# Peptides against a protein of PDB entry 5HOI: the designs that were tried, part 218

Target 1, 351 residues: chain A of PDB entry 5HOI
Amino acid sequence: FRYMPFSPAGTPFGFTDRRYLTMNEVGYVSTVKNSEQYSITVSFFDVGRFREYHFEDLFGYDLCFLNEKGTLFGQSKTGQIQYRPHDSIHSNWTKIIPLQAGERITSVAATPVRVIVGTSLGYFRSFNQFGVPFAVEKTSPIVALTAQNYRVFSVHYSQFHGLSYSLSELGTSSKRYYKRECPLPMSLPNINSDMKKDANLDYYNFNPMGIKSLFFSSYGDPCIFGSDNTLLLLSKWRSPEESKWLPILDSNMEIWKMSGGKETTDIHVWPLALAYDTLNCILVKGKHIWPEFPLPLPSEMEIRMPVFVKSKLLEENKAILNKKNEIGADTEAEEGEEDKEIQIPVSMAAE

## One batch from the design tools (peptide; made by RFdiffusion4, then SolubleMPNN)

Design b1_p22_3_s3 (from b1_p22_3, 13 letters changed)
Fold by OpenDDE base, seed 1:
Structure b1_p22_3_s3 (fold): chain B 351 residues (1-351), chain A 22 residues (1-22)
Amino acid sequence: as target 1 above (351 residues)
Amino acid sequence: SEKIEQTRKEIAELVEEREKEE
């Protein structure tokens, strides 16, 4: 196994001179090989809110994280990181992360208030948005990071225990764990089944964990999208005993349904973000499971609550309705509303 | 939503393109 640099929804070069370093709901960062250097472009989906910018990269940044305030870059081998605010009011800063022999930065994340660096030896380094260090913690080897505000979702890998995750909050004085190196029920890429296509081998060599992306939902729930194209959401993470991963979207099944049951093996979902009840994604057609250039416009897919959760919500709604009927509230429930899509109360996902 | 219907249309178009190439 090799620890590779991970960025959310990053793409390989493949046989091209260009790739996406990262993409999410804010935009996408691309890099182009220009002889011994790279040209990086930071592009945005909301062109009215943000102005596209580019710069020459002499370091070969292979890690990236984009947020609404700036872009964090990292070089996995040298330990160099750079933060570039989108606004010209704030200065760029650069720092070198000290790495041991053979250590690599495996992932970086940035919020408007925190910068996080994770390494192949499990060093978790936290900074403020100006690159002032808070702490260094040793964890299991970090393979992926994302962050929202003060919260960090980290994915860890052990040869003995497989994938685990942590959910932490980086306050001003202390780190709080909501989850600490708990088992992550995500399937690893199956080398034997999926490697029949050369394109899948290239992607596996780029991303051996098969984590296409990870993010926080608009409600602040950790989400992960693996090689099985299933979106997992961590529900009830505030309650350690009640916390569970919910398979909220099988994207292959959803594409198949949306096609009317046609063959869709050449159509792929590339995840960007989860906003409310919709997955923001790129639809990818072709041999590669990742988007090429130019980037298509983002598409939306509706998430589906697992049957067990839907059944429980139906039972809870029936119980509420029965209680209302016992209290003598003459709500004429017209019989015809059986087919109404159960609006999952937004509140239940955020608890 | 309108955007989900747009996604359905995009998938349909992508499928139809393949069916024309076969």
Scores: peptide ipSAE 0.373, ipTM 0.891, DockQ to the pose 0.510
Fold by OpenDDE base, seed 3:
Structure b1_p22_3_s3 (fold): chain B 351 residues (1-351), chain A 22 residues (1-22)
Amino acid sequence: as target 1 above (351 residues)
Amino acid sequence: SEKIEQTRKEIAELVEEREKEE
């Protein structure tokens, strides 16, 4: 087994000189080989909100994370990281992460307030948005990271125990764990059945865990999309005993249904984000399971889980709160109510 | 939603293209 650099929805070069370093709901980052150099382009889906930019990469960045405020780059072997704000008002910064012999950066994540670096030896390094370090923690080997605001979703790999996950919050003074190295019930790529096609072998060599993407939903729930093309969502993560992974979308089955039951073995979902009750994704046609160039427009797929119930319950709760405020009831808005997990009625979870 | 119906149309177009190549 070799630890490979992971970025959310990153693609291999294949037989081309170009690939996507990362993509999500904000945009996509591409890199093109130019002799011994790389040209990186940061593109956005909302062209009215952000301006596309490019730069020459002399380091060969193989890790990337895109957010609404900037792009984090990393080089897995050298330990170099660079943060580039989208706004020219803020300066770029570069840092070298100290690596031991044979240690690699395996994943990076960035929010508007935090930068996270994970390594093949399980070093978890946290920084603020300006690259000021907070802490270094030793965990099991990190294979993937994502982050939203102060929350971090990490995936770990052990040769003895397989995949595990952690969910943590990086406050100003301390790290809180909601989940710490709990079993992750995700299927690994099957070398014997799936690798009969050369295209699947190329992807496996790029990403041996088969994690196509890792993100937080719009509701702040951790999501993972594996090689089985099933979207898993972590529900009830605030309640340690009630937390469970929910298979909220089988994308192969959904494509098949949306086609009217036709053969769809050459049509693939490439995940970007989960917004409310819809998976934002790229539809990919062809031999490769990943998008090529040019990038198609994002498509939406409905998830069958009652996340629609979360939105409706949120709207109903907001409407109840607004009515209480209009009636002049001095209900002290305890600061703790915004983070109450919306209980989905069991009856609606079975439909 | 309109976007889900657009995705159905895109999938239908992609399937029809394959059926023409076979």
Scores: peptide ipSAE 0.372, ipTM 0.892, DockQ to the pose 0.458
Fold by OpenDDE base, seed 5:
Structure b1_p22_3_s3 (fold): chain B 351 residues (1-351), chain A 22 residues (1-22)
Amino acid sequence: as target 1 above (351 residues)
Amino acid sequence: SEKIEQTRKEIAELVEEREKEE
C-alpha cells in the first residue's frame, strides 16, 4: 500500500495535463501542468461573492483545501504548505512542515480558525489561521482530513486494523475527542471487480482508499463518500453510546430512480457537500467517474433517511405534539402536516 | 425543490444523449 495525497473531491490527471486539486460547495481548485511548473486557479460557484484568482505554482502542490475565507495548499513530499486568503486584506503565508525520511503529508484541512496537517506516519499538526502552531500529536497514519470551525474529522489507516476515524475539537489550549480511532465501516475499493476498466485503475492509483470526499454537513455532522457511491453520515456523535454511521444516500440508486428506471451505468455522482437534506454534487457522464473540464454546474440530490431513523423522528415528533397538547397549547394542528417530509430537526443532526 | 427537479431534467438529458448515440 502507498500513502497518496488526499484532498476532498480531488481528481487525477488521467491522460490530461489538468486536474481538480479539490472541490466543495464554495468552489473548485484546478491545476494545469505547464512544462516544469503548474498554474493553479481558484474558482468559485458564487461569482458575485468571490473573485476567481490564479497563480504560478513552482512547488507542485498536490494537496488542497478550500473554505469560505481561503485556500490551503500542500506539497506531500517537501512538506511545504501555503495559505492564501480569498480577500486581499490578509496576507498569504508559507510554512515547511518537518517530515521524517519517507514521511508524506497525506491530507490538509483549513477552517477560518484552524489549519490541520496529517501525515503518513500519523503526525497530526494543528495551527491557527495565521500558521502559529498549537500542538503535534502522534496518531495512527492519517489518510484524510476535513474540518469545520474548530472540529476535525480524521480518517486513519492501519494495515492490520483497516480504516478508523476520529472526531475532535481543537480548542485554544487542548484537543477534545468525541471519537478517537473508532472503526470506520466503509468498504475499501475492490481491485478485482472494479479495476476491469483502465479508468478505474487510474483512479485507484490516485486514491487507493476510494474516499471521493469527506466533509461536515451544514448541521456539523461528519460525512464520507466512498467508492461504493454511498454517503455515510455520523449521527449522534456527541453521545458515544448512541453514535452510528447512517447510509443516507445510495447515489447510484438515486440516479437510477431520477432517470425513471433507465440504464445509468455511465452517470456518476461526484460529491461536493451536504446542505440540510440535499447533497450538492457534480453529475458526471462518461468513462471517468470524476469530473472533467469544464466543470458542470452543481446539481442537488435529496438524501434518504433510513426508514428506522425516519420512524424514530415520527415517533419523537408525535411525542412532542402530544406533550404540547397535554400542556394546553391550543396550537390547532392543521391535519396537513402528516405528509410533510420530516425535516431532519437541526437538533438531531447536531447531537 | 426546484433544484432537485433541475437535477431530474439533467439526468433525463444525459440519458437521452446516450440513447441517440446508440
Scores: peptide ipSAE 0.375, ipTM 0.892, DockQ to the pose 0.495
Fold by OpenDDE base, seed 2:
Structure b1_p22_3_s3 (fold): chain B 351 residues (1-351), chain A 22 residues (1-22)
Amino acid sequence: as target 1 above (351 residues)
Amino acid sequence: SEKIEQTRKEIAELVEEREKEE
């Protein structure tokens, strides 16, 4: 087994000179190989909010994380990281992460307030948005990271124990764990069954864990999308004894249903984000299970949330909209994140 | 939503393209 650099929804080069470093609901980052250098482009789905930009990459960045404020780049072998704000007001910064012999950066994440670096030896490094270090912690080997605000979702791998996950909050003074190296019930790629197609072997060599993406939902729940094309959501993570993974979407079955029951074995979901009750994704047709160039427009799929949760969420959103209309324009209401735990009911109907 | 219905249309178009190539 080799630890490979992971970025959310990143694609391999395959037989081409270009790939996506990362993509999500904000946009997509592409890299093109030009002899000994790379050209990186940061593109956005909302072209009215952000301007596309490009730069020459002399380092060969193989790690990326995109958020609404900037893009974090990393080089897995050298330990170089770069943060590039989308605005021209804030300066770019570059830093070298100290790596041991054979150590690799395996994943990076960035929020407007935190930068996180994970390694193949399990070094978890935290920084503020300006690259000032907070702490270094030793964990099990990190294979994937995502972050939202102060929260970090990390995936770990052990040859003896398989996949585990942690959920932590990076405050100003201390790290809090909600979950610490708990078993992750995600299926790994089956080398014997899935490797019958050459295209699957190329993807497995790029991403041997089969994690297509991981993100936080719009409600702050950790989500992971594996090689089985099932979206898992971590429910009740604030209550350690009640916390569980919910299979909220089988994307292959959903494509089949949406087609009217036709053959859809050549149509694939590529996950971007979970917004409320909809998976934002790219529909992929062809030999490869990942998006090619040009990138198609994002599509939406409805998740199998129990009907009772959807109705309650619609009522709460209406109540929030009505309160915003009654409070006149001038109060900067601090958006106190009301930590409303979404109780997803147990009975997912097995169809 | 309008976007979910658009996704249904996109899947239908992708299936019809295959059925024309066979």
Scores: peptide ipSAE 0.373, ipTM 0.892, DockQ to the pose 0.492

Design b1_p22_3_s4 (from b1_p22_3, 12 letters changed)
Fold by OpenDDE base, seed 4:
Structure b1_p22_3_s4 (fold): chain B 351 residues (1-351), chain A 22 residues (1-22)
Amino acid sequence: as target 1 above (351 residues)
Amino acid sequence: SSKIKETREEIAKLVEEREKKE
């Protein structure tokens, strides 16, 4: 097994000189091989909000993370990282991450407030948005990272224990764990069944974990989309004993249903983000399970939470809060409640 | 959403384009 550089929804080159380094709800980052150099383009889905930009990459960045404020780039072998704000107000910065012999950066993540670097030896490095270091922690080998605000979702791999995950919050003074190296119930790619198609072998060589993407939902829940094309959401992560992975979308089954029950083996979902109760994704038609060029417009799929629509629960909770306020109970609405876990009524949790 | 309907129409079109090639 070799640790490969991972970026959310990144695509392989395949037989081409171009690939997507990353894509999400904000946009997509592409790279093109130009002799000994690469040309990187950062494109946005909301063309009115952000201006597309490009630059020449002399380092061969193979890691990328896009957020609403900037793009983080990384080179897995050299340890070089670069942050490029989308605006011209903030300067670009570059840093070299010290790597041991044979150590590689395996994943990078960036939020407007944090930069995270994970390595094949399990070094977890945290920085602010200006590249000022906070801490270095040694964990199990990191294979994937995503982050939202101060929260980090990390996926780890051990040859002995398989896949695990951590969920942490990177405050100003301390790191809090909600989950620390807990088992991740995700299936690894099956080399024997899936490798009959050359296209699947190319993807496996690019991404041996089969993690197409990982992100936080709009509600701040960790999401992962594996090789089985199932979207998993971590629910109840604030309550360690109640926390569970929910299969909120079988994308193959949903494509099949949306087709009217027709053959759909040539149509694939490429995940971007989970916004409320909808998966933002690219529909891919063809031999490859990943999007080619040009990138199709993002499509939406409704998630089928088996038991609860989070939007309805939020509306019900808001309606309950509004009714309590109308009854003139001086319940100090602590402004801090926006980050409280949606309490599912006990009567509904039993279905 | 309107986009979920568009996704259904897109999938239907993608399937039709295959059925026309078979």
Scores: peptide ipSAE 0.340, ipTM 0.880, DockQ to the pose 0.465
Fold by OpenDDE base, seed 1:
Structure b1_p22_3_s4 (fold): chain B 351 residues (1-351), chain A 22 residues (1-22)
Amino acid sequence: as target 1 above (351 residues)
Amino acid sequence: SSKIKETREEIAKLVEEREKKE
């Protein structure tokens, strides 16, 4: 096994001189080889909100994370990171992450308030948006990171225990864990079944975990999209005992249904984000499971929670509503609006 | 949504383009 640099929805070079470093709902970052240098372009889906920009990369950035305020770049071998705000008002900053012999940066994440660096030795490094360090923690080897606001979703790999995940909140003074190195019920790529096509071997060599992307939903739930093309959502993560991974979309099955039951083995979903009940994605046609150039426009797929999960959530919501109705009206407990469990809209339960 | 309909139309088109090449 080899730890490879991971970026959300990043693509390999394949036989080309260009690839996507990352893509999500905000946009996509591409890099083109130019001799010993790279040209990086940061492109946006909302061209009215953001201006595309490019720069020469002399370092060979192989890690990237895009958010609404800026782009974080990293070089896995040298430990160099660079944050580039989209707004010209804010200055770029660069930092060297100290790496041990053989250590690699495996993933980076950035929010408007935090920068996170994860390594192959399990060093979890946190910074503010200006690159001021908060802490260094030793964890199991980090293979993927994403972040939203103060929350971090990390994926870990152990040769003995396989995949695990953590969900943490990076306050100003302390890190809180909601989940700490809990088992991640995601299938690893099966070399024997999936590698019959050379294109799949190239992707496996680029991303041996098969994690196509991970993100937070618009509701702040951790999501992961593996090599099986199933979108998993971590439900009830605030309640450690009730927390569960929900298979909310089989994208291959959904493509097949949307085609009217035709053969769709050459059509692939490339995940970007989950907004409410809709997966934002790129539809990829061809031999490669990843998007090529030019990037197609994003497509939308409705998530399909399993019927047994929908029914249980409806029963649980009814039980909560009935308990709230039995507790009389007078306690104006300002339970802050932010901690409202996502009531699945009754409309999604009736169709 | 309108975009889910567009996605269905795109998938249908991608399938038809294959069937025309066979």
Scores: peptide ipSAE 0.336, ipTM 0.876, DockQ to the pose 0.487
Fold by OpenDDE base, seed 2:
Structure b1_p22_3_s4 (fold): chain B 351 residues (1-351), chain A 22 residues (1-22)
Amino acid sequence: as target 1 above (351 residues)
Amino acid sequence: SSKIKETREEIAKLVEEREKKE
């Protein structure tokens, strides 16, 4: 096993001189190899909100994270990171992450308020959006990171214990754990069955964990999309004893259904984000399971939560709140209501 | 959503393009 640099929905070069460093609901970052340098382009799906930009990369950035405010780049071997705001108001900054002999940056994440760096030795480094360091923590080896606001979802790997995950909040004074190195029930790529196709071997060499992407949903739930093409969502993560992974979409089964039951073995889902009850994705046709160039337009798939449509429960709760406000009850709007986990009624949990 | 309908139409086109090559 070898630790490889991971970025959400990043693609390999394959036999080409170009790849996607990362992609999500905001846009996509591409790199083209030009002799010993790279040309990086940051592109957006909403062309009215942001202007596409490019720059020459002399470092060979192999890590990337895109958010609504900027792009974080990293070089896995040298420890160099760069943050580039999308606007011209804020300045770019660079930093060198100190690495031990043989240590690699394995993943990076950025929000409008935090920057996170994870390594093959399990160093978890946190910064503010300006690159000011907060803390260094030693964990199990980090293989993937994503973040939303102050929350971080990290995936860890041990040769003895397999995959684990952590969910943490990076406050101003301290790190809080909701989950700490708990077992992750995701299937690893099966080398013996799946590697019979050369295209699968190239992808396995790029990403040995088979994690195509990880993100937070629009509701702040951790999501992971593995090599089995199943979208997993972490439900009830605020309640440590009630927390469970939900298989909310089998993407191969959903493509098959959407085709009217035709053969779809050459059509693949490439995950971008989960917005409400829809998976944003790229539909990929061909030998490679990843998108090539040019990038197709994003597609939407409806998720099937086995138990509860979280959207319907939110609409019902909003309708109840609006009715209470019409009745003139002076319920002080406690500012804490947005972060209340939707209590799923026990009666609905059995359907 | 309109986009879920568009996704079905895209999958249908991708399948038809295969069936025309066989």
Scores: peptide ipSAE 0.341, ipTM 0.880, DockQ to the pose 0.463
Fold by OpenDDE base, seed 3:
Structure b1_p22_3_s4 (fold): chain B 351 residues (1-351), chain A 22 residues (1-22)
Amino acid sequence: as target 1 above (351 residues)
Amino acid sequence: SSKIKETREEIAKLVEEREKKE
C-alpha cells in the first residue's frame, strides 16, 4: 500500500497529458503537463459569478481544494502549499509544510476561514485563510480531507483497522470533536474482481482507497462516495450514540432505473456535491469511470433514502413535532443555532 | 426538478447511442 495524494473528485492523467486536480459545485481545476512544467486552469460553473484564470505551475501541484473564495494547491512530496483567492483584491500566499523523511501531504482542504493539511504520518495542521498556523495534532494517517466553514471531515487509514473518520470543528481557541477516529463502513476497492479492466487498475493506482469524493451537504452533513458508487451521508452526528451512515443513493441502481432498466455498465456517476435532495454530478460515458475533456455539464440525481430509513425518519420527525407541540410556547431557551437538528426535508419523506 | 428530467433524457440518449453501435 502507498499513500497517494487525494483531492475531492480528482482524476488521473491516464494516457493523457491533462487531468482534473479537483471538482465540486463551484467549478473544476485542471492541470496540463507542458514538458517539465504544468499549466493550471481554475474554471467555474457560474461564469457570471467568477472569472476563469490560469497560471504556470513550476512545482507540480498534485493536491487541490476549490471553494467559493479561493483555491488551495499542494505538492505532496515537497510540502509546498499555495492559496490563490479568486478575487484579485486578496494576495496569493505560499508556505512550506515541514515533512519528515517519507512523509507526504495526502490531502488538503480550504474554507473561507480555514486551511487544513493532512499527512501520511497523521499530522493534522490547521491554519487561517491567511496561512497563520493554529495547531498541529497527531492522528492516525490521514487519507482524505474536506471542510465547510469551521467543520472538517477527515478520513484515516490504518493497516490493522482499515478506514476511520473524524468530524471536528476548528474554533478560534480550540478544536471540538463530534466524532473521533470512528469506524467508516465503506468498502475498499476489490482488487480481484474490479482490476480485470485496465481502466480500473489505473484508477486504483491513482486512488487506492476508491474515495471518488467527500464533501459536506448543503445542510452540513458529511458525505462520502466510494468505489461501490454508493453515496453515504452521516446522519445525527451531533448525537454520538445516534450517529449513523445512511446509504442515500446507489448511483448504479439509479442510472439503471433512469434508463428504464437497460444495461448501463458504461455510464458512470462522478460526484460533485449534495444540494438539498439532489446529487450534483457528472455523467461519464465510456471505459473510464472519471470525466475526460471537455467536462460535460453537471447533471442532477435525486437521492433515494432506503424505504426502511425513510419510514423511521418520518416517525422520528413526527415524534419531534409532537414533542414541540406538547412543550408549550414559554421555553424559548436560546440554544444557539449550532445545536438545531437538521430536519431531513419532507420531500425526502414523500416518495 | 427540471434538471432531474434532463438527466433522465441524457441517460436515455447515452443508452440509445450504445444500442446503435452494437
Scores: peptide ipSAE 0.339, ipTM 0.878, DockQ to the pose 0.492

